# Peptides against a protein of PDB entry 1EMU: the designs that were tried, part 67

Target 1, 132 residues: chain A of PDB entry 1EMU
Amino acid sequence: PPYLKWAESLHSLLDDQDGISLFRTFLKQEGCADLLDFWFACTGFRKLEPCDSNEEKRLKLARAIYRKYILDNNGIVSRQTKPATKSFIKGCIMKQLIDPAMFDQAQTEIQATMEENTYPSFLKSDIYLEYT

## One batch from the design tools (peptide; made by RFdiffusion4, then SolubleMPNN)

Design b2_p19_5_s3 (from b2_p19_5, 7 letters changed)
Fold by OpenDDE base, seed 1:
Structure b2_p19_5_s3 (fold): chain B 132 residues (1-132), chain A 19 residues (1-19)
Amino acid sequence: as target 1 above (132 residues)
Amino acid sequence: MEEEEKLLEELIEEEINSK
């Protein structure tokens, strides 16, 4: 069953709507749902191929991601991303150089945070275990 | 900012719903 695959890798968990739902619920209880939301935001953003027709949208999205997750020093995403990474993103925003991969490093760092902490905890949680 | 936030929420939702 899918829940067994979820325990094999975070990727498998995040590739399943049911898995995402349960994991997000768990993260909300832990006060760190922003980790997952940011991760998906980065993925979605990267999929937007730059073109004249979506330039404004991409810039708005980039600014939104930056303002919500990176700029907020009290946020868990900001606390779990390195200063150099945040500085790079800020630079992209300021220069309006919006590359699809501009959040990749931040996403990697947040993914590592989940891998090391929240994901293992989720697999030991009542939410997951009761589902199985 | 409101528009940007809405776009962000839509982006996340679309990505999750694509699974």
Scores: peptide ipSAE 0.780, ipTM 0.957, DockQ to the pose 0.947
Fold by OpenDDE base, seed 3:
Structure b2_p19_5_s3 (fold): chain B 132 residues (1-132), chain A 19 residues (1-19)
Amino acid sequence: as target 1 above (132 residues)
Amino acid sequence: MEEEEKLLEELIEEEINSK
């Protein structure tokens, strides 16, 4: 069943809507749901290919991601990303150089945080264990 | 700002719904 695949890799968990739902519920209880939301935001953003018709939209999205997750120094995403990474993103926003990959390093760092902390904890949680 | 937040929410929702 899918829940067994979720225990094999975080990637498998994040490729399943039921898995995402359970994991997000767990993260909310832990006060760190922003980790997951940011991860999906980065993935979605990267898929938007630059063109004349979506330039403004991409800039708005980049600003939104930056303001909500990076600029907030009290946020979990900000606390789990390196200063150099945050500085780079800020630079892109200020220069309005919005490359599809501009959040890749931050996403990698947040993914590592989940891999090392919240994902293992989820697999030990009552939410997951009761589902199995 | 409000529009940006809505766009962000839609982006996340679309990604999750694509799974």
Scores: peptide ipSAE 0.779, ipTM 0.956, DockQ to the pose 0.948
Fold by OpenDDE base, seed 4:
Structure b2_p19_5_s3 (fold): chain B 132 residues (1-132), chain A 19 residues (1-19)
Amino acid sequence: as target 1 above (132 residues)
Amino acid sequence: MEEEEKLLEELIEEEINSK
């Protein structure tokens, strides 16, 4: 069953809507749902290929991601990303140089945070265990 | 600002719903 695959890798969990739903519920209870939302935001953003027709949209999205997750020093995403990474993102925003990969390093760092902490905890949670 | 936040929410929702 799918829930067994979820325990094998975070990737499998994040590729399943039911898995995502359960994991997000868990993260909300832990006060760190922003980790997952940021991760998906980065993935979605990277998929937007730059062109004349979506330049404004991409800039707005980049700014939104930056303001919500990076700029907020009290946010969990900001606390779990390295200063150099945040500085790079800020630079991109200020220069309006919006490369599809501009959030890749931050996403990697947040993914590592989930791998090391919240994902293992999820697999030990009542939410997951009661589902099995 | 509100528009940017809405765009962000839509982006996340679309990505999750694509799974």
Scores: peptide ipSAE 0.778, ipTM 0.956, DockQ to the pose 0.950
Fold by OpenDDE base, seed 5:
Structure b2_p19_5_s3 (fold): chain B 132 residues (1-132), chain A 19 residues (1-19)
Amino acid sequence: as target 1 above (132 residues)
Amino acid sequence: MEEEEKLLEELIEEEINSK
C-alpha cells in the first residue's frame, strides 16, 4: 500500500496526494507547514519556462516566494536556509534575473531539513501510524 | 502583493494537485 512507500522515502510521500495531505497536516501541528509549501512552490516555479508572455507572472511569483518565505526572518524557511542562499535569491529579485532554477539551492536545503527532522517525526506520529 | 500571494497559492495548489 502507498503508506509503506511513504516510509521508504520522502520522495514517495511527496508524490502522493494522500501522503502530502497527511504530512501537511502534521507539519501544521508542528508549526512548520511552510517547509512543504515552499518546497512545492519551488518545484512549481522551476517548471515555468521563461517566455515573453509569462515574464511578468514569473517575476511576481519569484517575488512572492521571496517575500513570504525568504524575507520573513521569523519563518521556518528563512531559519533553515543559509544566508548565502537567501542573498543569492535576493540578488536575482533585485536584478530581475528570474532563472527557473533560482530557488534550487534553497529547495535543497529545505528538503534536507525535512529529511533530517520533520519526515522522520511524521513516520512516528499518530497521524501516520493510525493511517497504517 | 495580494495578486502575488494569490499567484503563489495557485502555484502550490496546482503542483500538489498534479500528483
Scores: peptide ipSAE 0.779, ipTM 0.957, DockQ to the pose 0.950

Design b2_p19_5_s4 (from b2_p19_5, 6 letters changed)
Fold by OpenDDE base, seed 1:
Structure b2_p19_5_s4 (fold): chain B 132 residues (1-132), chain A 19 residues (1-19)
Amino acid sequence: as target 1 above (132 residues)
Amino acid sequence: MEEEDKLLEELIQEEIASK
């Protein structure tokens, strides 16, 4: 069953809507759902290929991601990303250099945070164990 | 900002829905 795959890798968990739902519920209880939302935002953003028709949309999205997750020093995402990474993103926003990969490093760092902390805890949680 | 926030929410939901 899918829940066994979820225990094998975070990627498998995040590739399943049921898994995502359970994990997000767990993260919300832990006060760190923003980690997951940011991760998906980065993935979605990277998939948007630059073109004349979506330039404004991409800029708005980049600004939104930056303001919500990076700029907020009290936020879990900001606290779990390196200063240099945040500085780079800020620079991209200020210069309006909106590359699809501009959030990749930040996403990697947040993914590592989940891998090391919240994902293992999720697999030990009542939410997951009762589902199995 | 409101428009940007909405775009962000849509982006996240679309990505999750694609799974």
Scores: peptide ipSAE 0.783, ipTM 0.956, DockQ to the pose 0.950
Fold by OpenDDE base, seed 3:
Structure b2_p19_5_s4 (fold): chain B 132 residues (1-132), chain A 19 residues (1-19)
Amino acid sequence: as target 1 above (132 residues)
Amino acid sequence: MEEEDKLLEELIQEEIASK
């Protein structure tokens, strides 16, 4: 069943709507749902192909991601990303150099945070165990 | 800012909905 695959890899968990729902519920209880939202925001952003017709929207999205997750020094995403990574993103925003991969390093760091902390904790949580 | 926040919410929801 899918819940067994979720225990095998974070990728499997994040590729299943039921898994995402349970994991997000858990993260909300832990006060760190922004980790997951940021991860999906980065994935979605990277999939947007740059073109003249969506340049403005891509810039707005990049700014929104930056303001909500990177600029907020008290936020969990900001606390779990390296200063150099945040500085790079800030630079891209300020220079309006909006490459689809501009959040890749930050996403990698947040993914590592989930892999090391929240994902293992989720697999030991009542939410997951009661589902199984 | 409100427009940007809405775009961000849509982006996240669309990505999750694609699974």
Scores: peptide ipSAE 0.783, ipTM 0.956, DockQ to the pose 0.948
Fold by OpenDDE base, seed 2:
Structure b2_p19_5_s4 (fold): chain B 132 residues (1-132), chain A 19 residues (1-19)
Amino acid sequence: as target 1 above (132 residues)
Amino acid sequence: MEEEDKLLEELIQEEIASK
């Protein structure tokens, strides 16, 4: 069953809507649901190919991601990303150089945080165990 | 900013819905 695959890798968990739902519920209880939301935001953003017609929307999205997750020093994402990474993103926003990969390093750091902490804890949680 | 927040929420939901 799918829940067994979820225990094998975070990737399999994040590729399943049921898995995502359960994991997000767990993260909310831990006060760190923003980790997952940011991760999906980065993935979605990277998939948007730059063109004249979506330039404005891409800039707005980049600014939104930056302001909500990176600039907020009290947020879990900001606390789990390195200063150099945040500075790079800020630079891209200020210069309006919106490359599809501009959040890749930040996403990698947040993914590592989940792999090392919240994902293992999720597999030991009542939410996951009751589902199995 | 409000419009940007809406766009962000839509982006996240679309990505999750694609799974």
Scores: peptide ipSAE 0.784, ipTM 0.956, DockQ to the pose 0.951; fails the geometry check
Fold by OpenDDE base, seed 4:
Structure b2_p19_5_s4 (fold): chain B 132 residues (1-132), chain A 19 residues (1-19)
Amino acid sequence: as target 1 above (132 residues)
Amino acid sequence: MEEEDKLLEELIQEEIASK
């Protein structure tokens, strides 16, 4: 069953809508749902190919991601990303140099945070165990 | 700001919906 795959890898969990829903519920209880939302935002953003027609949209999205997750010093994403990573993103925003990969390092760091902390905790949670 | 927030929400929801 899918829930067994979720325990095998975070990737499997994040590729399943039911898994995402349960994991997000858990993260909300822990006050760190932004980790997951940021991760998906980065993935979605990277998929947008730069062109003249979507330049403004991409800039707006980049600014939104930056303002909500990176600039917020009290946020879990900001606390779990390296200063150099945040500085790089800020630079991209200020220079309006919006490369599809500009959030890759931040996403990697947040993914590592989930792998090391929230994902293992989720697998031990009542939410997951009651589902099994 | 409101437009940017909405775009962000849509981006996240679209990505999750693609699974």
Scores: peptide ipSAE 0.783, ipTM 0.956, DockQ to the pose 0.949

Design b2_p19_6_s1 (from b2_p19_6, 9 letters changed)
Fold by OpenDDE base, seed 1:
Structure b2_p19_6_s1 (fold): chain B 132 residues (1-132), chain A 19 residues (1-19)
Amino acid sequence: as target 1 above (132 residues)
Amino acid sequence: SALDEESEKVIEKLLKEEE
């Protein structure tokens, strides 16, 4: 069953509607749901191919991600990303150089945080165990 | 995929909050 795959791979968990729902519920209880939302935001942003018709949209989205997750010094995403990574993102925003990969390093760091902390804890949580 | 759909939802939410 899918829940067994969730225990073997974070990617499997995040590519399942039920898995996403349960994991988000767990993260909300832990006060760190922004980790997951930021991860999905980065994924969605990277998928937007640069073109004349979506240039403004991509810039707005990049700014939104930056303001919500990177600029907030009290946020968990900001606390779990390296200063150099955040500085690079800020530079891209200020220069309006919106490369599809501009959030890749930040996403990698947040993914590592989840895999090292919240993901293992989720697999030991009542939410997951009661589902199985 | 669920991953793609969720990513789109999050993006749409962020853009809506900026309006």
Scores: peptide ipSAE 0.802, ipTM 0.966, DockQ to the pose 0.859; fails the geometry check
Fold by OpenDDE base, seed 5:
Structure b2_p19_6_s1 (fold): chain B 132 residues (1-132), chain A 19 residues (1-19)
Amino acid sequence: as target 1 above (132 residues)
Amino acid sequence: SALDEESEKVIEKLLKEEE
């Protein structure tokens, strides 16, 4: 069943509607749902191919991600990303150099945070265990 | 996929908040 795959990999969990829903609920209770939303935002951003028609949209989106998750020093994402990573992103925004991969390092760091902390905790949570 | 759909939802939400 799908819930067994969720325990095998975070990717399997995040590629399942029920898995996403349960994990988000858990993260909200832990006060760190922004980790997941940021991760999905990075994924969505990277999928947008650069072109003349997408330039404004991509810039707006990059700024939105930056302002909501990176610039907010009180946010969980900002606290779980390295200063050099945040500085790089800021530089991209300021220079308007919006490469599809500009959030890759930040996403990697946030994914590592989830892999090491929230994801294992989720698998031990009442939310997950009651579902199984 | 669920992952793709969720990523799109998150992106659209962010863009809407910027309006």
Scores: peptide ipSAE 0.801, ipTM 0.966, DockQ to the pose 0.875
Fold by OpenDDE base, seed 2:
Structure b2_p19_6_s1 (fold): chain B 132 residues (1-132), chain A 19 residues (1-19)
Amino acid sequence: as target 1 above (132 residues)
Amino acid sequence: SALDEESEKVIEKLLKEEE
């Protein structure tokens, strides 16, 4: 069953509607749901093709991600990303150099945070165990 | 996939908040 795959790979968990829902609920209880939302935002942003028709949309989205998750020094995403990574993103925003991969390093760092802490805790949580 | 759908949902929410 899918819940067994969730225990084998975070990616498998995040590619399942029920998995996403349960994990988000768990993260909300832990006060760190922004980790997951940021991860999905980065994924969605990278998929947008850079072209003339998407330029304004991509810039707006990049700014939104930056303001919501990176600029907020009290946010968990900001606390779990390295200063150099945040500085790079800020530079891209200020220079309006919006490469599809501009959030890749930040996403990697946030994924590592989830892999090391929240994901293992989720697999030991009542939420997950009651689902199984 | 669920992953793709959720990523699009999150993106749309962020864009909506910018309005």
Scores: peptide ipSAE 0.800, ipTM 0.966, DockQ to the pose 0.889
Fold by OpenDDE base, seed 3:
Structure b2_p19_6_s1 (fold): chain B 132 residues (1-132), chain A 19 residues (1-19)
Amino acid sequence: as target 1 above (132 residues)
Amino acid sequence: SALDEESEKVIEKLLKEEE
């Protein structure tokens, strides 16, 4: 069953609608749902192909991600990303150099945070265990 | 995929908030 795959990899969990829902519920209880939303935001951003028609949209989205998750020093995403990574993102925004991969390092760091803490905790949670 | 759909949902929400 899918829930067994969820225990094998975070990616499997995040590629399942039920998995996403349960994990988000868990993260909200832990006060760190922004980790997941940021991760998905980065994924969605990277999928937007650079072209003349998407330029404004991509810039707006990059700015939105930056302002919501990176600029907020009290946010969990900001606290779990390295200063150099945040500085790089800021630089891209200021220079309007909006490469599809500009959030990749930040996404990797947030993924590592989830892998090390919230994901293992989720697998031990009542939410997950009751689903099984 | 569920991952693609969720990612699209999240970015659309962010774009809406930017308006």
Scores: peptide ipSAE 0.801, ipTM 0.966, DockQ to the pose 0.894; fails the geometry check

Design b2_p19_6_s2 (from b2_p19_6, 9 letters changed)
Fold by OpenDDE base, seed 5:
Structure b2_p19_6_s2 (fold): chain B 132 residues (1-132), chain A 19 residues (1-19)
Amino acid sequence: as target 1 above (132 residues)
Amino acid sequence: SALDEESERIIEKLLEEEE
């Protein structure tokens, strides 16, 4: 069953609608749902291929991600990303150099945070265990 | 995929919040 695959890898969990829903519920209870939203935001952003017709959209989105998750010093995403990573993102925004991969390092760091903490805890949670 | 769909949902939500 799918829930067994969720325990095998975080990627399997995040590629399942039910898995995403349950994990999000768990993260909300832990006060760290922004980790997941940021991760998905980075994924979605990277998928937007640069072209003349979407430059404004991509810049707007990059700014939104930056302001919501990186600039907020009290946010969990900001606390779990390295200063150099945040500075790089800020630089991209200020220079309007919006490369599809500009959030890759930040996403990697947030993924590591989930892999090391929230994901293992989720697999031990009542939410997951009751689903099995 | 569910991953792609959720990514798109989050992106759209962020863009809506900016407007």
Scores: peptide ipSAE 0.804, ipTM 0.967, DockQ to the pose 0.943
Fold by OpenDDE base, seed 2:
Structure b2_p19_6_s2 (fold): chain B 132 residues (1-132), chain A 19 residues (1-19)
Amino acid sequence: as target 1 above (132 residues)
Amino acid sequence: SALDEESERIIEKLLEEEE
């Protein structure tokens, strides 16, 4: 069953509707739901291929991600990303250099945070165990 | 995929909040 794959990799968990829902519920209880939303935001942003028709959209989205998750010093994402990573993103925004990969390092750091902390805890949670 | 759909949902939400 799919829930067994969830225990094998975080990626498998995040590629399942039920997995996403349960993990989000768990993260909300832990006050860390923004980790998941940021991860998906980065994924969605990277998928937008640069072209003349979506330049404004990409810039707007990059700014939104930056303001909501990186600039917020009290946010869990900001606390779990390195200063150099945040500075790089800020530089991209200020210079309007919006490369599809500009959030990759931040996403990697947030993914590592989930892999090391919230994901293992989720697999031990009542939410996951009751589902299985 | 569920991953693609969720990523699209999140970015659309962010764009709406930006406006």
Scores: peptide ipSAE 0.803, ipTM 0.967, DockQ to the pose 0.911
Fold by OpenDDE base, seed 4:
Structure b2_p19_6_s2 (fold): chain B 132 residues (1-132), chain A 19 residues (1-19)
Amino acid sequence: as target 1 above (132 residues)
Amino acid sequence: SALDEESERIIEKLLEEEE
């Protein structure tokens, strides 16, 4: 069953609608749902190919991601990303140099946080175990 | 895929909040 695959990799969990729902519920209880939303935001952003018709949209989206997750020093995403990573992102926004990969390092750091902490805890949670 | 759909949902929500 799919829930067994969820325990094999975080990617399998995040590629399943039920898995996403359960994991988000767990993260909300832990006060760190923004980790997941930021991860998906980065994924969605990177998928947008740079072109003349997408330039304004990509800039707006980059700004939105920056303001919501990076700029707030009290946010969980900001606390779990390196200062140099946040500085790089800020620089891209200020210079309006919006490369599809500009959030890659931040996404990697947030993914590492989930892999090392929240994802393992989720697999031990009542939410996951009761689903199985 | 579920991953693609969720990523699209999130960015759409972010863009709506910017408007």
Scores: peptide ipSAE 0.803, ipTM 0.967, DockQ to the pose 0.884
Fold by OpenDDE base, seed 3:
Parts: sequence; structure tokens; C-alpha cells
Structure b2_p19_6_s2 (fold): chain B 132 residues (1-132), chain A 19 residues (1-19)
Amino acid sequence: as target 1 above (132 residues)
Amino acid sequence: SALDEESERIIEKLLEEEE
């Protein structure tokens, strides 16, 4: 069953609608749902191909991600990303150099945070165990 | 996929908040 795959890989969990829902519920209870939303935001952003017609949209989206998750020093995403990573993102925004991979390092760091902390905790949570 | 759909949902939500 899918829930067994969730325990084998975070990616498997995040590629399942029920898995996403349960994991988000868990993260909300832990006060760190922004980790998941940021991760998906980065994924979505990277999928947008650079072109003349998408330039404004991509810049707007990059700014939105930056302001919501990176700029907020008290936010969980900001606290779990390295200063150099945040500075790089800020630089891209200020220079309007919006490469599809500009959030890759931040996403990697947030993914590591989830895999090291919240993901294992989720697998031990009542939410997951009751689902199984 | 669920992952693709969720990523798109989040992106659209962020864009709406910016406008």
C-alpha cells in the first residue's frame, strides 16, 4: 500500500495526495507547515520555463517566494536556510536575475531539514500510525 | 502527478497573493 512507500522515501510521500494532506496536517500541528509549502513553491518555480512571455510572471513569483519565506527572519524557512543561501536569493531578486534554479540550494536545505526532523517524526506520529 | 498538481496549486496561490 502507498503508506508503506511513504516510509521508504520522502519523495514518495510528497507524490501522493493523501500523503501530502496527512503530512501537512502534521506539520501544521508542529508549526512548520511553511517548510512543505516552500518546497512545493520551489518545485513549481523551477518548472516554469524562461521565456519573454513568462518573464514578468517568474519575477513576480520569485519575489513572492522571497518575501513570504526568506525575508521573514522569524519564519521557519528562514531559520532553516543558510545565510549565504538567503543572500544569494536576495541578490538574484535585486538584480532581477531569475534563473529557474535560483531556489535549488534553499530547497535542498529545507528538504534536508524535513528528512532529518519532521519526516521521521511524522512516521512516528499518531496521524501516520492511525492511517496505517 | 500529485506532486505536480500541488506545486502548481502553491504557485498559483502565491501569484494571487502578489496581485
Scores: peptide ipSAE 0.803, ipTM 0.967, DockQ to the pose 0.918

Design b2_p19_6_s3 (from b2_p19_6, 9 letters changed)
Fold by OpenDDE base, seed 4:
Structure b2_p19_6_s3 (fold): chain B 132 residues (1-132), chain A 19 residues (1-19)
Amino acid sequence: as target 1 above (132 residues)
Amino acid sequence: SALDEESEKVIEELLKEEE
């Protein structure tokens, strides 16, 4: 069943609608749902190809991601990303150099945080265990 | 995929918040 695949890979969990729902519920209870939302935001952003029709949308989205998750020093995403990574993102925003990969390093760091902490905890949670 | 759909949903919500 799918829940067994969820235990084998975070990617498998995040590629399942039920998995996403349960994991988000767990993260909300832990006060760290922003980790998942940021991860999905980065994924969605990277899929937007640079072109004339997407220029305004991409810039607006990059700024939104930056303001919500990176600029907020009290946010969990900001606390779990390296200063150099945040500085790079800030630089991209200030210079308006909006490369599709500009959030890749931050996404990697947040994914590592989930892999090392919240994802293993989720697999031990009542939410997941009751589902199995 | 569920991953792609959720990614699109998240960015749409972010864009709405900026309006």
Scores: peptide ipSAE 0.795, ipTM 0.963, DockQ to the pose 0.929
Fold by OpenDDE base, seed 1:
Structure b2_p19_6_s3 (fold): chain B 132 residues (1-132), chain A 19 residues (1-19)
Amino acid sequence: as target 1 above (132 residues)
Amino acid sequence: SALDEESEKVIEELLKEEE
């Protein structure tokens, strides 16, 4: 069953509607749901191919991600990303150089945080165990 | 995929918050 795959791979968990729902519920209880939302935001942003018709949209979205997750010094995403990574993102925003990969390093760091902490904890949680 | 769909939802929500 899918829940067994969730225990073997974070990617499998995040590519399942039920898995996403349960994991988000767990993260909300832990006060760190922004980790997941930021990860999905980066994924969605990277999928937007640069073109004349979506240039403004991509810039607005990049700014939104930056303001919500990177600029907030009290946020968990900001606390779990390296200063150099955040500085690079800020530079891209200020220069309006919006490369599809501009959030890749930040996403990698947040993914590592989840895999090292919240993901293992989720697999030991009542939410997951009661589902199985 | 669920991953793709969720990523789109998150993006749409972020854009709405900027309006």
Scores: peptide ipSAE 0.796, ipTM 0.963, DockQ to the pose 0.875
Fold by OpenDDE base, seed 2:
Structure b2_p19_6_s3 (fold): chain B 132 residues (1-132), chain A 19 residues (1-19)
Amino acid sequence: as target 1 above (132 residues)
Amino acid sequence: SALDEESEKVIEELLKEEE
């Protein structure tokens, strides 16, 4: 069953509607749901093809991600990303150099945070165990 | 996939907040 795959890979968990829902619920209880939302935002942003028709949309989205998750020094995403990574993103925003991969390093760092802490805790949580 | 759908959903929500 899918819940067994969730225990084998975070990616498998995040590629399942029920998995996403349960994990988000768990993260909300832990006060760190922004980790997941940021991860999905980065994924969605990278998928947008850079072209003339998407330029404004991509810039707006990049700014939104930056303001919501990176600029907020009290946010968990900001606390779990390295200063150099945040500085790079800020530079891209200020220079309006919006490469599809501009959030890749930040996403990697946030994924590592989830892999090391929240994901293992989720697999030991009542939410997950009651689902199984 | 669920992952793709959720990523698009999150993106759309962020863009909506910018309106």
Scores: peptide ipSAE 0.794, ipTM 0.963, DockQ to the pose 0.903
Fold by OpenDDE base, seed 5:
Structure b2_p19_6_s3 (fold): chain B 132 residues (1-132), chain A 19 residues (1-19)
Amino acid sequence: as target 1 above (132 residues)
Amino acid sequence: SALDEESEKVIEELLKEEE
């Protein structure tokens, strides 16, 4: 069943509607749902291929991601990303150099945070165990 | 996929908040 795959990999969990829903609920209870939303935002951003027609949209989106998750020093994403990573992103925004991969390092760091902490905790949570 | 759909939802929400 799908819930067994969820325990095998975070990717399997995040590629399942029920898995996403349960994990988000858990993260909200833990006060760190922004980790997941940021991760999805990075994924969505990277999928947007750069072209003349997408330039404004991509810039707006990059700024939105930056302002909501990176610039907010009180946010969980900001606290779980390295200063050099945040500085790089800021530089891209300021220079308007919006490469599809500009959030890759930040996403990697946030994914590592989830893999090491929230994801294992989720698998031990009442939310997950009651579902199984 | 669920992952793709969720990523799109998150992106759309972010863009909406910028309006």
Scores: peptide ipSAE 0.795, ipTM 0.963, DockQ to the pose 0.890

